# Ledger of designs, part 50: peptides against a protein of PDB entry 4M9S

Target 1, 135 residues: chain A of PDB entry 4M9S
Amino acid sequence: SRGLVGVECITPYSYKSLAMALQRCVEVLSDEDRSALAFAVVMPPGVDIPVKLWSCVIPVDICSNEEEQLDDEVADRLKRLSKRGALLSGKRMPVLTFKIDHIIHMFLKHVVDAQTIANGISILEQRLLEIGNNN

## One batch from the design tools (peptide; made by RFdiffusion4, then SolubleMPNN)

Design b1_p16_1_s4 (from b1_p16_1, 11 letters changed)
Fold by OpenDDE base, seed 5:
Structure b1_p16_1_s4 (fold): chain B 135 residues (1-135), chain A 16 residues (1-16)
Amino acid sequence: as target 1 above (135 residues)
Amino acid sequence: SVQEELEKTTKLLSSS
């Protein structure tokens, strides 16, 4: 396991249409997909991010230590998120990437708890460092 | 680059 701490998302009922719509989308997600979405907050909005980089922050409970398998699991989650309306946008060519839109990112910044954000950043930085050291 | 954008985002989030 990657040892990521549980994710808490605060999605209280809102009278704002956008917030309500996004809240509904989040509520129908599985716990693991919702967690993945939460950690998407650390990604730069509007940027096509390779799955490998997503895998630096997306928590995976049970998966082989093989990088390809980790990426596959992450990709599966991101693919599911991309099928949930505007949560993520995926591209398969030339490289599998996923992008979070600015609006969704802004939403996440408000609903994802600060500790989760901080943890995500920490994990990302750690993983990036590891990747850098392995190159 | 993607890496630069990542750093910018994390810095922004950390300072917010």
Scores: peptide ipSAE 0.533, ipTM 0.914, DockQ to the pose 0.032
Fold by OpenDDE base, seed 4:
Structure b1_p16_1_s4 (fold): chain B 135 residues (1-135), chain A 16 residues (1-16)
Amino acid sequence: as target 1 above (135 residues)
Amino acid sequence: SVQEELEKTTKLLSSS
């Protein structure tokens, strides 16, 4: 499988309207979608990121040698997140990309566990290296 | 580029 296993995104904030709203959004997500959202913190805010690159950090239970299935599963999760308002913005053309908003990214930096962030970075760097070596 | 932005972000997060 790719990505990290057993990570949840839970916000400790409940005192401000935005934080409360985001907390509610996070709470109603499935474990898988919430995990995907957590690792979105590794992505640069305001940048349209191809699904292939998202798949480097989004945890899924798909074997790495099944890249197409991995990308499809990741895309489905990101699509669901994009339907949750400001969590992500998706573009279908010319290539399927997703972008995390600055506000959401800032939120995630505060609520995602530091170890999760570190792990996500490590995995991203490793997989980018692998992609680069294979190109 | 996307690659450059990824690198910037990971660097910033690592320093946070």
Scores: peptide ipSAE 0.533, ipTM 0.914, DockQ to the pose 0.031
Fold by OpenDDE base, seed 2:
Structure b1_p16_1_s4 (fold): chain B 135 residues (1-135), chain A 16 residues (1-16)
Amino acid sequence: as target 1 above (135 residues)
Amino acid sequence: SVQEELEKTTKLLSSS
């Protein structure tokens, strides 16, 4: 298992339609899904990202050390997010990927805590290095 | 590549 400290994605602009809608979506998420959404900010918008790479940044508190199980748990979270408005778009074929929309990404850049962003980047970079070294 | 996009994004975010 791997855990990251995430901050809820809350917007101060709840009076605007987009922000208000997104705020409602965020508020009804579980803590785990909300955390996953927060860390989605480190992903490039408009790019189909394999679950393997998502698993590098999405925190999973309760999971075995097996990579496949980690990916499955991450995928479940991302799937739930993809069912919420425009938060994420999932693509099952040919490879299971998820993509964050540009608009949502812009939203997250403004509402996700800077430390969360920094942590996500740090962890992503570390995991990518590990993957590279193992390859 | 996806790797390149990730790198670009992280660099941009780090500079924000």
Scores: peptide ipSAE 0.535, ipTM 0.915, DockQ to the pose 0.032
Fold by OpenDDE base, seed 3:
Structure b1_p16_1_s4 (fold): chain B 135 residues (1-135), chain A 16 residues (1-16)
Amino acid sequence: as target 1 above (135 residues)
Amino acid sequence: SVQEELEKTTKLLSSS
């Protein structure tokens, strides 16, 4: 986080320096949180996304029968990511949402595997269809 | 809408 802030203050328009700082932030994440961040690449940058939609793409290793528990686990991961520099920004009210910044999203597009992106899109589209049918 | 933005983003990523 401090590294990112420092880079932004000294060289606000240096993408290479910012990318290096972001890479360091990613490397210190847990495997689970890093995986969650990778799948954030499929989310539209600059848009407040409710946790319900994040839960469509964020992988959870241990599933509960209760949907609320799933959302809580996803929310916890996203909250941890939001505390790591500018990776995500969260809003609690009126609805719990998380947003990925354009710069972070651009970074992820360059570093996340194509297969991960494709899988994330496929899963998201499938889950959205299911939600739509249940409404 | 959020739904429209999601679709736009996934479409762009799929074509990239």
Scores: peptide ipSAE 0.537, ipTM 0.915, DockQ to the pose 0.035

Design b1_p16_2_s1 (from b1_p16_2, 5 letters changed)
Fold by OpenDDE base, seed 1:
Structure b1_p16_2_s1 (fold): chain B 135 residues (1-135), chain A 16 residues (1-16)
Amino acid sequence: as target 1 above (135 residues)
Amino acid sequence: SLVPKSSDAKILPVPP
């Protein structure tokens, strides 16, 4: 039984009912969008994160090595996820950002494979260090 | 640079 180790947020809905609804949303995603959602678990919940930082962990197979194209493809994936219920929340101003809510983050922590989470964190840390060294 | 692959991400079913 994957029980909740702790209450991370208060919801008027039962966790089981919400989890079932979210599972249905996940099942209809493409492999690419589902992978993007999985790696979203490594981001801090409740924070508006710029697309540039999302691009550090969202897997994109692009033919071009252009960074601009990478950010655009990542943004498109995140936009699609934001249209699937409450998976993500997008904000256009002052800059394009996406946020994962606490309830969705809590769900992902329980359903995303532990190795996927560990890999995502490692990749994010590495990419952030690279960005910091190039500035 | 390590780029995550779509195949590396796994979401498990919600336990009943």
Scores: peptide ipSAE 0.240, ipTM 0.817, DockQ to the pose 0.711
Fold by OpenDDE base, seed 3:
Structure b1_p16_2_s1 (fold): chain B 135 residues (1-135), chain A 16 residues (1-16)
Amino acid sequence: as target 1 above (135 residues)
Amino acid sequence: SLVPKSSDAKILPVPP
């Protein structure tokens, strides 16, 4: 399967068609998985990011008192997204990571609500500061 | 530690 990595010249038409296809993929997601995908926009594209960092921004309605359970639930959501239209790419070794591709990220920047993006960034920054102060 | 709620996320439709 030749990944579309080589299409240097995305025509406006190709972009529109791709956006429509991605929109259809988003529409069939559960509300939970769609929310997770929305907040994925705050992550830098093309970078393998550990689940621990994803857990800072992925919404989980189940308040488990154990941080380990949170990471597992986040990982399950990200795994489901990775199986649907390659919305994310997962790597299991050496550590479980997920990556958002530039094309998907560009799509999300255009379709995710501005307030959602702002909230996600704020939450991520706060969580990173907390992690940094504990180290 | 504020975890975002699923209800706080919104994806808009692609403009025609």
Scores: peptide ipSAE 0.246, ipTM 0.818, DockQ to the pose 0.626
Fold by OpenDDE base, seed 2:
Structure b1_p16_2_s1 (fold): chain B 135 residues (1-135), chain A 16 residues (1-16)
Amino acid sequence: as target 1 above (135 residues)
Amino acid sequence: SLVPKSSDAKILPVPP
């Protein structure tokens, strides 16, 4: 387990106040978007992650046989989350990527249940191995 | 395509 060197993020907001604000933000999300946000905890914070990698962990109820449709659906969910401000940051160029901020990631590490985190990591690892072996 | 189910994700209330 590579200990993520905890980057202490200095924020002008008290952790408690920010956590309460984030909780309210999470409560108004749809179940689908909330689930997507939960699994975002498995991604390293502060890194622009391609949608293809997000698609490994973001839950989609309707499995399309077309990989492109999966990525599009995942992208739409992440876009909705990014519109909620600090939850995610999206970049369209050169490749569509999304980034979870350190503060949000820290919040999620505290509120996402341990089993969800463990499952998400396991799924991500499995998918990455599959992608690596198919190349 | 083994995609995680939405039901598998849980966000808990903010700790007090």
Scores: peptide ipSAE 0.244, ipTM 0.816, DockQ to the pose 0.594
Fold by OpenDDE base, seed 5:
Structure b1_p16_2_s1 (fold): chain B 135 residues (1-135), chain A 16 residues (1-16)
Amino acid sequence: as target 1 above (135 residues)
Amino acid sequence: SLVPKSSDAKILPVPP
């Protein structure tokens, strides 16, 4: 089945003003929250993703090896991003999930460094394989 | 467990 290369038509008119506004929003983030936002680009847009899967790609410096603490710290970062306009959307029921909207995802695809994207995808794939093998 | 580092994430300026 030939994957339809969806031509993401970036409308240049809405994109320039929106891109400038989004860039300013990114600039005022902490280094930690900005890093989390960068790696959010590896997630599929428009999908409610459980925190457990976000924890595979969101960088967190934790001293504890407890998996529960990792998920909590990741959730806190994603919650902060969700308070910054339309960067992320959180959903509490039935399970805590976060979603990246198509417009934000499109922005990130253009501004996140190609090596960062490649690294994030590689890390996500490795972590998903580990989760799958442990079940 | 390979945890991504914040130093590895870079967001580039939007071209004018």
Scores: peptide ipSAE 0.246, ipTM 0.818, DockQ to the pose 0.615

Design b1_p16_2_s2 (from b1_p16_2, 5 letters changed)
Fold by OpenDDE base, seed 2:
Structure b1_p16_2_s2 (fold): chain B 135 residues (1-135), chain A 16 residues (1-16)
Amino acid sequence: as target 1 above (135 residues)
Amino acid sequence: SLVPKASDAKILPVPP
């Protein structure tokens, strides 16, 4: 039984102080960026996730049905979130990916509405099935 | 049929 080495995220900040700081960061986000951040909770933490997979859950109101535009818009939102430091980590190469850190993910699990989480998971599952069937 | 995008997400305040 490989024990899940619980990555004890040792932060120099108390959980309370970090949570307060994160709360302040969330409060200043646009509604769109805040929604994107909320749905980021459905992604596994510590994993570099391709934009294509993020596009399955990030809420984007696109006027066009072009898939390429969807990915670009999602990427822009995630980039804005990544510029706010600890919220997301982006990698441009070799493939554009974004990662949610364990600490941020833990925070989101506690503050994102349960219905939002459930909806996000359902949407992700549905869209992954669709992608799988179209491949 | 494209699965509709979620339009709303709620982040609750951090409990005191």
Scores: peptide ipSAE 0.289, ipTM 0.826, DockQ to the pose 0.506
Fold by OpenDDE base, seed 4:
Structure b1_p16_2_s2 (fold): chain B 135 residues (1-135), chain A 16 residues (1-16)
Amino acid sequence: as target 1 above (135 residues)
Amino acid sequence: SLVPKASDAKILPVPP
């Protein structure tokens, strides 16, 4: 059974309405959470991504270089975003993961600054290479 | 381990 990937043809009208709603949600975020949301655009949509990989791109102002604290802080940010409607979907088992929805991702691709996207991709690639080389 | 630094990530207004 080939699951009909229901291409939800979002009508331009539905998109505008959704975009306006999302914009309002973004406006009420803290600068920190807004930055986290912006960098979420570099992740593939519809995929459950482990917190460890999110930590590669989510900016965290931590006083400690402890990896455990980094993951926890990133998780907290992502949890806050997940509580704000459909921005992210979290799963606790088997591993803590977060997923960005296709619609949200599409929104972010249009509203996140191009330089931010480019920087985020570069950072992600660099960190993934480092992780891959250390394994 | 490079910790992601606080970035001036910007979300722009939705284009009209």
Scores: peptide ipSAE 0.298, ipTM 0.834, DockQ to the pose 0.506; fails the geometry check
Fold by OpenDDE base, seed 3:
Structure b1_p16_2_s2 (fold): chain B 135 residues (1-135), chain A 16 residues (1-16)
Amino acid sequence: as target 1 above (135 residues)
Amino acid sequence: SLVPKASDAKILPVPP
């Protein structure tokens, strides 16, 4: 798979076409997976992020009381997203991580509702503080 | 363990 290493001078036209393609990908997602994708915008792009940190922002229904089950469910959602239009990139070794690419992140910044972004950041900050206080 | 509630995350349509 040739990573487009090229500085594709994304012409405004290429950008528009890409945005339209991404929009189609978003439309076919389940509500659950679409919500997960929306909250991915709060993560820094281009960084391999462990599932544990993703679990701080990915919405999961409380059906599993065990933290270990939460991480597995989050991982499954992220895996599904990674299989669709390269929305995410997963790595299994040495630790399971997921990364959002700059292009996808840029798209999400423009299409995700501002209130959703603000809420996601607030939740992430709160949970990171809790993790930091427990260590 | 604060499980994020499925908040009504909204993705807006691409501006025309």
Scores: peptide ipSAE 0.290, ipTM 0.833, DockQ to the pose 0.525
Fold by OpenDDE base, seed 1:
Structure b1_p16_2_s2 (fold): chain B 135 residues (1-135), chain A 16 residues (1-16)
Amino acid sequence: as target 1 above (135 residues)
Amino acid sequence: SLVPKASDAKILPVPP
């Protein structure tokens, strides 16, 4: 078992003050954006993740059967989250990616329901296997 | 395809 040496992110802000600020940000999100943020906890922090991989875990009420529309809708949600403080960081070049920072990830690990985390991991694993089998 | 429903994700309040 390789113990993930949790890099304790040293913040100049008290964890309590940061947590309170983040809680306020979460409270004003729509239900859809809040759900997207919750499932972001299953992604590795500090890594630029392509939108295609985010689409594996971000819940979208698919009104259309077009896969291209799914990625666009996911990207829009992630863009909205990136505009809400430090929740996500977007990068456009060379490929559109989003990253969750260690501090935000640590916060989510404490506040997201354990069952939600477990479900998100299971879904991600399943969809990654499907992508790997279709290529 | 088990698409997680938006209703399934719960963020708990930070304990004061």
Scores: peptide ipSAE 0.287, ipTM 0.836, DockQ to the pose 0.622; fails the geometry check

Design b1_p16_2_s3 (from b1_p16_2, 5 letters changed)
Fold by OpenDDE base, seed 5:
Structure b1_p16_2_s3 (fold): chain B 135 residues (1-135), chain A 16 residues (1-16)
Amino acid sequence: as target 1 above (135 residues)
Amino acid sequence: SLKPKASDAKILPVPP
């Protein structure tokens, strides 16, 4: 079965205006929220992802070793991003999840540094293995 | 525990 290489047709016209608007949105973010948005690129688009999995890649300075505080701080960052237009979409029920839209994900793939993407993927893979081994 | 640092994330300018 030949895998359909989904040609992501970047329509250049709608992309330039949208990219400029998104760039301005990114520039006004805090350093912490901008970093969170950058690492969001490692998540699959269009999927509702629980906060626990987001916490694997979102950088948070934790003053407490309590895992519950980490998830709360990550959730707060993702909530702030969700209030900035279509950057993220949050769902509260049945479980708190966040989703990155395909358009935003496509934008991030082009503007996030390749080393940042590689690091984020590596960290996510390591954390997922740790979670899987602890079950 | 390898946590990403905020300083490690870089978003590049959109090409003109």
Scores: peptide ipSAE 0.323, ipTM 0.864, DockQ to the pose 0.612
Fold by OpenDDE base, seed 1:
Structure b1_p16_2_s3 (fold): chain B 135 residues (1-135), chain A 16 residues (1-16)
Amino acid sequence: as target 1 above (135 residues)
Amino acid sequence: SLKPKASDAKILPVPP
């Protein structure tokens, strides 16, 4: 069953304008928030993803080994991104989740370095396997 | 730690 690739018909003009606007938004991010945004490309677009799963790929340099602090710090980064235009959409109920829209995801696929994407996917797969084995 | 380092993420400029 070939999944219907939803052809988001963004006109070339609208896409270029949006891409320029998004580039400007990316340029003003901190290095940490920019890195978080880059790795967001490995998540499926249009899906509400729990913070716990985001924490698998969002780089956080925390001094504490406490998992709770990790999730909180990841959530804070994602919240900041969600406040910057349409980069992410947060949902608090029933649980805290974040979603990347298809348009933003498409933008990221074009601008995030191929090696970064490959590394992010590999890390996500490994972390998901670890979570699955611990449950 | 298998977590990506912040330095590992690179966003390239949009081609003009």
Scores: peptide ipSAE 0.321, ipTM 0.864, DockQ to the pose 0.609
Fold by OpenDDE base, seed 2:
Structure b1_p16_2_s3 (fold): chain B 135 residues (1-135), chain A 16 residues (1-16)
Amino acid sequence: as target 1 above (135 residues)
Amino acid sequence: SLKPKASDAKILPVPP
């Protein structure tokens, strides 16, 4: 069990005020984007995560089995989330990555359903094993 | 597809 070293994020905003603001932000998301945000909780905060890894947990309804199309669709969802401010931070170069900030991650850990978190972790672990075995 | 369905994700309201 890698103990999540709880990085205490000191924010000038009260947790309650920020949580309420984030809740309002979540409420205006599409169902697809909100689902993507929910599963973002399984990623380690403060780390630039490649889109390929995001694609393991972000639910995408794709008509094709092409991996490239999957990554593109995932990237589009994450890009939309990044445009909502502090939800995600994207980097285009050198590799397309997205990062969830500590404060957002902390929020998600409190509001995302425990079963959703557990499922997301399980899926991520399974997909990572598959990727590792296919290499 | 071992990918989660969008319907499987639930965000709960912030506790008051």
Scores: peptide ipSAE 0.324, ipTM 0.865, DockQ to the pose 0.617
Fold by OpenDDE base, seed 3:
Structure b1_p16_2_s3 (fold): chain B 135 residues (1-135), chain A 16 residues (1-16)
Amino acid sequence: as target 1 above (135 residues)
Amino acid sequence: SLKPKASDAKILPVPP
């Protein structure tokens, strides 16, 4: 299966068709999975990101304060997204990571609300600072 | 601990 990596010339028509297809995929997601996808826009595309870093921005309402349970729940959400076409790509070895592709990331930049993006970036930056200060 | 609420995320329709 040749991934669409080779589309050198994105015509406006191909882009519109792809955007419409992606929009349909987003519409059928649950509210929680759609929210997770929205915040995925704050991650750099094409990079394998550990679940621990995803947990900084993926909204999970966990009643238990156990950090270990947070990562598991985040991983489950990201796994569901990875099963929905090219939304995310998961890698299990050597460490569980998820990656957002450039095409999906570009789509999200256009459709995710500006305030959502700004909030996500702010939260990520704050969490990274906290992690950095504890090391 | 500022966790984003699921309600805070909004994806807009694709412009026609």
Scores: peptide ipSAE 0.323, ipTM 0.865, DockQ to the pose 0.633

Design b1_p16_2_s4 (from b1_p16_2, 6 letters changed)
Fold by OpenDDE base, seed 3:
Structure b1_p16_2_s4 (fold): chain B 135 residues (1-135), chain A 16 residues (1-16)
Amino acid sequence: as target 1 above (135 residues)
Amino acid sequence: SLVPRAEDAKILPVPP
């Protein structure tokens, strides 16, 4: 059901009802999935982002220092979020990617704590610099 | 190195 792609929030009422629905969806998430969703706000909306880049900001506890396990654990969390309707959209081919839609991203910008956003951006920036220096 | 922490992630209620 392709319903949400075309909903230009024409009225403030439609926006409010959508925000309330999204809030309810967030409330029923596990703590770990909710945290992942919060940090998703730092990603650009409408872009298919590889799991490797998501792994820079998604908080996961890994038992081993194996980088391969990190990506798998991140992917599992993002997959769970993608099953919760329009929160994320995943693509398996040609490369595993996840995308946050503009409407969800706009919602997150309003509800995610400012300090969380700032921290997430800082972490992403640092991780990207590290990746760039190793290449 | 900054590591993302789940406990630092907060989503606030929608303002009434």
Scores: peptide ipSAE 0.327, ipTM 0.863, DockQ to the pose 0.666
Fold by OpenDDE base, seed 1:
Structure b1_p16_2_s4 (fold): chain B 135 residues (1-135), chain A 16 residues (1-16)
Amino acid sequence: as target 1 above (135 residues)
Amino acid sequence: SLVPRAEDAKILPVPP
């Protein structure tokens, strides 16, 4: 596997201002969108991630276990987040992907509960294994 | 299998 190279650079003052703005953004989210944002912390920043992979960690309540319905519901949540400032960046072509910026990821790393992060990582790892086994 | 649940996701206040 290849490693990702990323650089995070921020001043304390810039972070404080950004953190306050982001806190306000988080506060106005619905519970479901806030939960989605929390688990977004487990994704690598600066990478365009397909909705299929996001569906591994974004909690959704669907009536059926149809994978197509799951991806659509996840996409809707991520689309809403992408419209909330700089929380996510969506790309429609060549495939629908979403990216978390380094600065947003840094914010989440500091404000998402440690147990939530640990759970999210475990869930992602398990789901990736399941996908690999089902292919 | 372990599945993501909304109730397990928590965002804390911004550190001072």
Scores: peptide ipSAE 0.324, ipTM 0.862, DockQ to the pose 0.646
Fold by OpenDDE base, seed 5:
Structure b1_p16_2_s4 (fold): chain B 135 residues (1-135), chain A 16 residues (1-16)
Amino acid sequence: as target 1 above (135 residues)
Amino acid sequence: SLVPRAEDAKILPVPP
């Protein structure tokens, strides 16, 4: 079977094995962490992204409309994902950021539902526009 | 404005 092997796959054999391992990791996530991981696909790989930008696409329910509370909840979710192997990499200095690796991103592009990707991109674009207009 | 919803996030099984 081809599995996740596509035009972007450099090492088909290793990629297939990795994909199976990653699927197992995804299956044991909580619903909220799995949702966060799914929407992470809309971020460019290999780039340190500030929590404020992650908050545009990570679904969270907060009791307050305070932006600080939103960012804190998003950061907690991303931190949990970063502790699950290679899913995300966090940096605390100089600013708290999270990065998705190229390999993980390639995996997500193949397994995240197309409609989920489209929705995530639309939401990100709209939120970025709003942030830009409020500067 | 659009907000992300957990129910809209779907990850599919690895293709065979």
Scores: peptide ipSAE 0.340, ipTM 0.867, DockQ to the pose 0.730; fails the geometry check
Fold by OpenDDE base, seed 2:
Structure b1_p16_2_s4 (fold): chain B 135 residues (1-135), chain A 16 residues (1-16)
Amino acid sequence: as target 1 above (135 residues)
Amino acid sequence: SLVPRAEDAKILPVPP
């Protein structure tokens, strides 16, 4: 996996205190939402990412092969995360997108298991290639 | 195709 280019962020908040607060937020998430948050680490921070791309890495149970259902389920999870402090920021128009902030991304890079990150990147890369080949 | 697995998504406790 290629990985992502790292970005540094300056914040007036103590990382320790912020990390502890974020940890508490993570702990109260459902297992499904927590899994989604974990894989969110593979997305570039500060970028409005369309739900279609999120659907490449967010684990969901699919009852149908319909892409629309996949996107809807992914969107629901990301919407829940967006309501949890600064975990994600959603934008409904013109296209439904979600963005992970730099600080949250930095947090996730430190707390998400390295294998999870590697797996997520590999899955994303493969899915993007598949999408590219089908276009 | 590779499918993301929820069971493989691990968030570790914040280091002290």
Scores: peptide ipSAE 0.329, ipTM 0.863, DockQ to the pose 0.670

